# Peptides against a protein of PDB entry 3QIS, part 214

Target 1, 334 residues: chain A of PDB entry 3QIS
Amino acid sequence: PSLELSRREFVFENVKFRQLQKEKFQISNNGQVPCHFSFIPKLNDSQYCKPWLRAEPFEGYLEPNETVDISLDVYVSKDSVTILNSGEDKIEDILVLHLDRGKDYFLTISGNYLPSCFGTSLEALCRMKRPIREVPVTKLIDLEEDSFLEKEKSLLQMVPLDEGASERPLQVPKEIWLLVDHLFKYACHQEDLFQTPGMQEELQQIIDCLDTSIPETIPGSNHSVAEALLIFLEALPEPVICYELYQRCLDSAYDPRICRQVISQLPRCHRNVFRYLMAFLRELLKFSEYNSVNANMIATLFTSLLLRPPPNLMARQTPSDRQRAIQFLLGFLL

## One batch from the design tools (peptide; made by RFdiffusion4, then SolubleMPNN)

Design b2_p21_6_s4 (from b2_p21_6, 9 letters changed)
Fold by OpenDDE base, seed 5:
Structure b2_p21_6_s4 (fold): chain B 334 residues (1-334), chain A 21 residues (1-21)
Amino acid sequence: as target 1 above (334 residues)
Amino acid sequence: DKELEEFEEKLEKFYNDLVSS
């Protein structure tokens, strides 16, 4: 079997969080026999591509002189955004197109990623006083490393080392403040807030706006701004309630005093964001006659975002665990 | 940067107002 490929090198410029890019190429069976093609893992890889890349179709049959179009889709989800923001991963891959009883064909994928405040840690964002696109990549790495160390020290209740001439961190990320301040000012009377989805184009504009500027006003509808807040919380590498406290939140869910004690043990930035969000959501609930928002809906929605099971427990989450997690948040909304 | 300082002051004020309510 033999194939001709119309292209073997692909460049994805300016890859962004949640922005789909597509490159297409053709494969043609220039042989005299039917061939089966598939994308296969490289040596020591578990998958044929990185998590942000997909081939469609990834396998198939070609008759003699048949041609098929293959799409290479680049999409950075919440699952890949953090490692791309830190520069731990890059928009680079090699795909192996295998022919049954034939040759391997190598495809080179390259490009550049543009960092996002989405998928960046709360600790790093509290240190980023400028938009993330203004921060040098080298400084982003240092901020994530320092943020990890500060999280660990805070969880261990270690005395802060002498805050040298490092600029004082923000109490909450500017991105969270911008989103919540907008919703507080403009969305308290919005019918079906957090129940109506935003527009994808507006969501991309909001993300780009937060990544590149400190706006006076966030663009888009109140629904798009509300969904952008949900996406932001979902994309956090560490949820607002740190994984280390997950089980303690479930165990305390029916004791409001213990719940408050558990929250007091969060890292400063996480604790501040949690209290800030709960204060906003309690205010939003006062306008339930206008916005159709109730405590059970909000608790159910935000529980999956704020109080995530650790990755090792996610597959074992019981309906009882979910109900306890909801009850934990209800104790801050009522 | 004066614009940054004004933003930080607005953030701190709004946060304190919302947490104190």
Scores: peptide ipSAE 0.041, ipTM 0.734, DockQ to the pose 0.900
Fold by OpenDDE base, seed 2:
Structure b2_p21_6_s4 (fold): chain B 334 residues (1-334), chain A 21 residues (1-21)
Amino acid sequence: as target 1 above (334 residues)
Amino acid sequence: DKELEEFEEKLEKFYNDLVSS
């Protein structure tokens, strides 16, 4: 079996969070026999590609002189955004197109990723007074490392915040403040807020706006701004309620006093974001006659975002655990 | 693009599943 490939080198320029890019190429059976093709893992890999890449179709049959178009799709989800923001991963891969009883064909994937405030830690974002696209990548790495070390020190109750660090961190990320302030000003009377999806084009504009600027106004509908807040919270590498406190939140769910004590043990930025969000959501609930938002809906929605089970417990979350998690948030909304 | 629309529909469905869950 033999194939001809129209292209073997692919460049994905300016890859962004949640922005799909596609590159197409043709394969043709220039042999005399039918062939089966498949993308196969490299020797040390479990998958044929990195999580932000896919081939469609990834396998198939070609008759002699038959041709098929293959799409290479690059999409950075919440699962890849953090490692791309830190530069731990890059827009580089090698695909192996295998022919059954034939040879391998290598495809080179390259490109560049543009960092996002989405998928960046709350600690790092609290240190960023400028849009993330204005921050040198080297400084992003340093800010993430330093932020991790400060989070650990804060959780261990070891070191008072060194008041002598020349640049005081923000109380909350500017991106969260911008989203919540916009929703507070313009969306309190929005019917079906957090129940109606945003527009994908508007979501991309909001993400690009927050990554590149400090806007006076966020573009898009109230629904798109509301969804952008949900996407932001979902994309956090560490949830607003740190994984270390998850079980304690469940255990305290029916004691409002203990719930407040658990929240007080969060790192400063996480605690501030939590309190800020709860204050906003309590205000939003005053307009329930206009926005159709109720405490149970909000608690259910935000529980999955704010009080995410640790990765090792995700597969074990019971309906009782979910109800306790919802009850924990309800104690801050009512 | 039809594939973009199908991808957007999957994201809308995911959002609705988040709100309804």
Scores: peptide ipSAE 0.010, ipTM 0.443, DockQ to the pose 0.022
Fold by OpenDDE base, seed 4:
Structure b2_p21_6_s4 (fold): chain B 334 residues (1-334), chain A 21 residues (1-21)
Amino acid sequence: as target 1 above (334 residues)
Amino acid sequence: DKELEEFEEKLEKFYNDLVSS
């Protein structure tokens, strides 16, 4: 069996969070026999491609002189955004198109990723006074490493942050401030807030706006701005309530005094973001007659975002654990 | 709520300091 490929090199320029890119190529059976093709894992890989890449179709059958279009889809989800933001991963891959009883054909995937404030740590974002697209990638790596080291130091040593580092970190990320301030000013009376989905185009505009500027006003509908806040919280590598405190939140869920003590143990940026969000959400609840927002809905929605189980416990989360997590947040909304 | 107003004033001041820098 033999294949002809119309292209073997693919460049995905300016890959962004949640923005689908597609490149297409053709494969043709120029042989005299039918052939089966498949994308196969490289040696020691479990998958034929990186998590942000997909081939469609990834396998198929070609009669002699048949041609099939293959789409290479690049999509950076919440699951890939953090490692791309840090430069730990890159828009580079090699695909192996295997022909049954034939040859392997190598496809080169390359490109560049544009960093996002989505999927960046709260600690790093609190150190970013400028939009993330203005920050050199090398400095993003340093900010994530420094953020990790300071988080570890703050957990291990009650040593106050050494006042000698030149620039004081923000109390909350500017991105979350912008989202919440917009919602507070313009969305408190919005009917079905957090219940109506945003527009995908508006969500992309909001993400691009927050990544590239410090706007006076966020573009899009109140629903899109509200969903952008949810996406932001979901994409955080470390949730607003750090994984280390997850079990303690569940254990304290019915004791408001212990709940407040647990929150007081959060890193400064996480604690400030949590308090800011809870204050905003309590304000939204005052307008429940207009926005149809209630404490149970809000607690249920935000619990999955703010109080995520550690990855090792995700598969073990019980309905009781989820109920305790909801109850924990309710104690801050009521 | 006074705690919210004080927090909003602190954030607004912080944002204004950020935008003015």
Scores: peptide ipSAE 0.030, ipTM 0.685, DockQ to the pose 0.100
Fold by OpenDDE base, seed 3:
Structure b2_p21_6_s4 (fold): chain B 334 residues (1-334), chain A 21 residues (1-21)
Amino acid sequence: as target 1 above (334 residues)
Amino acid sequence: DKELEEFEEKLEKFYNDLVSS
């Protein structure tokens, strides 16, 4: 069997979080026999491509002189955004198009990723006084490394780092402040807040706005701004309640005094973000007659975002664990 | 209440310091 490929090199410029890009090429059976094609893993890989890449179709049959279009889809989800922001991964891959009883054809994928405040750690964002797109990539790496070290020191109850480092971190990320301040000012009376989806185009504008500027006002509907906050919290590499405290939150769920003590042990930025969000959500609940928001709905929604089970425990989360997690959050909303 | 008001005032002051820098 033999194939002809219309293209073998693909460049994806300016790849962004949640923005789909597509490149297409054709494969043609220029042989005299039917062939089966498939994308196959490289020798050390479990998958034929990186998590942010997909081929469609990834396999198929071609009769002699048949041609098929293949789409290469690049999409950075919450699962890939953090490793791309840090530069640990890049928009580079090699695809192996295999023919049954035939040759391998190599496709080169390249491009550039534009960093996002979505999928960046709370610690790193607290060190960023400027939009992330104004921060050199080298400085982003340093900020993530320093942020990891400070988080570890804070969790270990090590002596507070000398307050003498000239650049004091922000109390909360500017991006969270912007989202919550907007919702507080404009969305408290918004019917079905956090229940109605935002517009995808508006979500992209909000993400681009937060990545590139410090706006006076966030663009889009209140629903889009509310969903952007949920997406932001979901995309965090470390949830607002650090994984190390997850079990203690569940164990304390029915003791409000212990719950407050657990929150006091969070890293400063995480603790500040948690308190800020709980303050906002309690204020939002005062307007329940207008916004149709209730404590059980909010607790259920935000528990999955703020109090994520550690990756090693996700597969073992019981209904009892979920109920304890919700009860933990309810103790801060009521 | 008071600890939250002091926290909100600190956040507002912090943000004003951020935008003014």
Scores: peptide ipSAE 0.036, ipTM 0.700, DockQ to the pose 0.098

Design b2_p21_8_s1 (from b2_p21_8, 9 letters changed)
Fold by OpenDDE base, seed 1:
Structure b2_p21_8_s1 (fold): chain B 334 residues (1-334), chain A 21 residues (1-21)
Amino acid sequence: as target 1 above (334 residues)
Amino acid sequence: MSFEEISSEIKPEIEKLRAES
């Protein structure tokens, strides 16, 4: 069996968070026998491609002289955004198109990624005084490393922040402040806020706006701005409530005093973001007659975003753990 | 702290960054 491929080299320029790119190529059975093709893992890989890449179809049969179109889809989700923002991973891969009882065909994937404030740590964003697209990737790495060191120092309560330097971190990321300030100003009376999805085009505009500027107003509908906040919180490499405090939040869920003590132990940026979000959500709940938002809905929605189980807890959160997590957050909304 | 209190403390820093951008 043999295949002819219309293309073997693919370049994905200016890949962005949540923006699907597609490249197509054709494979043709130029042999005299039916053939089965599949994308296969390289030696030592578990998957045929990186998480941000997909082939469609990834397998199939071709009769003699049959041709099929294959789509290569590049999509950076929350699962790949952090490692691409830091430059730890890149838009580079090699696909192995295997022909059953035939030869392998290699496809080269390349391109460039444009960093996003989505999937960047709260600590790095608090130090980031410019839009992320204006920050050199090398400096993003330094900001993440410095972020880790300051997180550790903050958890240890060891170092008073030197008040005086031009390098003082923001109390909260500018991106979070912008999203929440916009929602407070324009969306408190919005019917079905956080219940109605935004528009995908508007979400992309919001992401691009926050990545490239410090706007006075965020573009898009209130629903799109609200969903952008949810996407931002979901994409955080570490949730607003740090993984180290997860179990203590569950254990304290029915004691509001202990809950507040646990939150006081968060790193400064995480603690400030948590307090800011809880203050906003309490204001939003005052307008429940207009926006149809209630404390149980908000607690259920935001608990999954703010209080995630650590990745090493491969076990799905038990119904009891989920109820405790919701109860923990309710103690800050009521 | 109210939302307005927290937001108003941060706002001048963001406005400064916007003016420098």
Scores: peptide ipSAE 0.664, ipTM 0.971, DockQ to the pose 0.864
Fold by OpenDDE base, seed 5:
Structure b2_p21_8_s1 (fold): chain B 334 residues (1-334), chain A 21 residues (1-21)
Amino acid sequence: as target 1 above (334 residues)
Amino acid sequence: MSFEEISSEIKPEIEKLRAES
């Protein structure tokens, strides 16, 4: 069997978080026999492509003289954003299109990624005084290394050595402050806040705005700004409550004094973000007659974002563990 | 601390960064 491919080189320029890009090509069976095609892993890979790439269809049959369109879809989710922001991964891949009893055809994927404050650590964002798109990639790497060292020092309760004239970290990321300050000013009376989804176009404008500027006003509806906060918290590589404290939060869920003690052990930036968010959510609950928001809804929604099980325990989370996690957050909302 | 107390402590730092942008 043999195929003719209309294209073998694909370039995805200016790839952004949550922005789908598509490139299409045709494959034609120029042989005299039916053929099965599939995208296959390279020798050292478990998957036929990187997590941000997909082929559709990824397999199929072609009759003689049949032609099929294949879509190459590039989409950076929460699962790929962190490694692309750090430059650990890049918009580069090689796809192997295999024919049963035939040849392999190689497709080259290339492009560039534009970094996002979404999927960046709280520690790095507290050090980031400029919008992420203004920060050189080399400096992003340094900020991530420094952020890791600060997290470790904070967990060990080591007094930060008075290391030199490095600018003092922000108490909370500017992006979180901007989102929450906007919601406090404009959204406390918004009916169905955090229950109505935002508009996808407005979400992209909010992300681009936070990645490129320090706005006075965030664009979009209150629903889109509220959903952008949820997406931001979901995309964090380390949740606001660090994985190391997850089990202790569950164990303390019915003792408000122990819950406060566990939160006091968070890294400084994580602790500040947690306190700021809980203070905002308590203010939002005062307007429950206008916004239809209640403590159980908020605790249920924010539990999956703020108090995530460690990746190794996600598959083992019991309904009891989920209820304890909700109860832990309720102790800060009531 | 109230929300307004926490937010008001951070606001001047954000306004400074915006003015330097």
Scores: peptide ipSAE 0.670, ipTM 0.971, DockQ to the pose 0.882
Fold by OpenDDE base, seed 4:
Structure b2_p21_8_s1 (fold): chain B 334 residues (1-334), chain A 21 residues (1-21)
Amino acid sequence: as target 1 above (334 residues)
Amino acid sequence: MSFEEISSEIKPEIEKLRAES
């Protein structure tokens, strides 16, 4: 069997978080026998492609003289955004199109990624005094390394950072301050806030706005700004409540005094963000007659974002663990 | 601290960064 491919080189320019890009090519069976094709893993890979890439279809049959269109879809989700922001991964891959009893055909994927404040650590963003698109990629790596070291020192209750030599970090990231300040000013009376989805075009505009500027006003509807806050919290490489404290939050969920002690042990940035968000959500709950927002809805929604199980425990989360996690957050909303 | 107390403490720093950008 043999295939003809219309194209073998693909370039994805200016790839952004949550922005789907598509490139298409054709494969044709120029042989005299039916062919089965599949994308296969390279040697030592578990998957045929990187997590931000997909082929559609990834396998199929071709009769003699049959042609099929294959879509190569590039989509950076929350699962790939952090490693692309740091430059640990890149928009580069090689796909192996295997033909049963035939040859392998290699496809080259290349391009560039544009960094986002979405999927960047809270600690790095607290040090980032400019929009992320104005920060050199080399400096983003340094900011993440410094942020990791500060987090570890804070968790270990090591000596306060010598406040002397480095620019003082923000108390909270400018991006989260801007989102929450906007919601406080304009969305407290918004009916069905956090229940109605935003517009995808508006979400992209909000992300691009926060990546490129420090706006006076965030573009889009209150629903889009609210969803952008949820997306931001979901995309964090580490949740607002650090993974190291997850089990202690569950164990303390019915003791409000112990809950506050656990939160006091968060890294400074995480603790400030948590307190700021809880203060905002308590203000939002004062307007429940207007916005239809209640404490149980908010606790249920924000639990999955703020108090995530560590990756090694995700598959083991019980309904009891989820209820404890909700109860933990309720103790800060009431 | 209230939301207004926390937000108002951070606001001047964000306004400064906006003016420098």
Scores: peptide ipSAE 0.666, ipTM 0.971, DockQ to the pose 0.832
Fold by OpenDDE base, seed 3:
Structure b2_p21_8_s1 (fold): chain B 334 residues (1-334), chain A 21 residues (1-21)
Amino acid sequence: as target 1 above (334 residues)
Amino acid sequence: MSFEEISSEIKPEIEKLRAES
């Protein structure tokens, strides 16, 4: 069996978080026998492609002289955004199109990724005084390394030894401040806030706005700004409540005094973001007659974002653990 | 701390960064 491919090289320029890009090519059976094709993993890979790439269809049959279109879809979700922001991964891959009893055909995927404040650590964003698209990639790496060291020092309650001339970090990321300040000013009376989805086009505009500027006003509807906050919190490489404190939050869930002590042990930026968000959500709950928001809905929604189980415990989360996590957050909303 | 207290402590830093952008 043999195939003819219309294209073997694909370039995805200016790939952004949550922005789908598609490239298409044709495969044709130029042989005299039916062909089965499939995308197969390379040696030592578990998947035929990286998590941000998909082929559709990824397998199929071709009769002699049959042609099929294959779509290569590039989509950076929360699962790939952090490793692309850090430059640990890149928009580069090789696909192997296999024919049963035939040849392998190699497809080259290349391109560039544009970093996002979405999927960047709270520690890095507190150090980031400019929009992320203005920050050199080399400096993004340094900010992630410095952020890791600062987190570890904060967890150990170590006083920073180096009074080195590092610019004082922000108390909270500018992006979080902007989103929450906008929602406080304009969305407290918004009916069905955090219950109605935003518009996908407006979400993309909000992401691009926060990645490229320090706006006075965030574009889009209150629903889109609210959903952008949820997406931001979901995309964090580490949740606002650090993984190290997850079990202690569950264990303390029915003791409001211990809950406050656990939060006091968060790294400075995480603790500030948590307090800022809880203060905002308590203000939002005062307008429940207008916005239809209640403490149980908010606690249920934000618990999945703020108090995520560590990766090693995700598969073992019980309904009791989820209820304790919700109860922990309720103690800061009521 | 109220929301307004927390937000108002941070606001001048954000406004400064916006003016420097």
Scores: peptide ipSAE 0.670, ipTM 0.971, DockQ to the pose 0.863

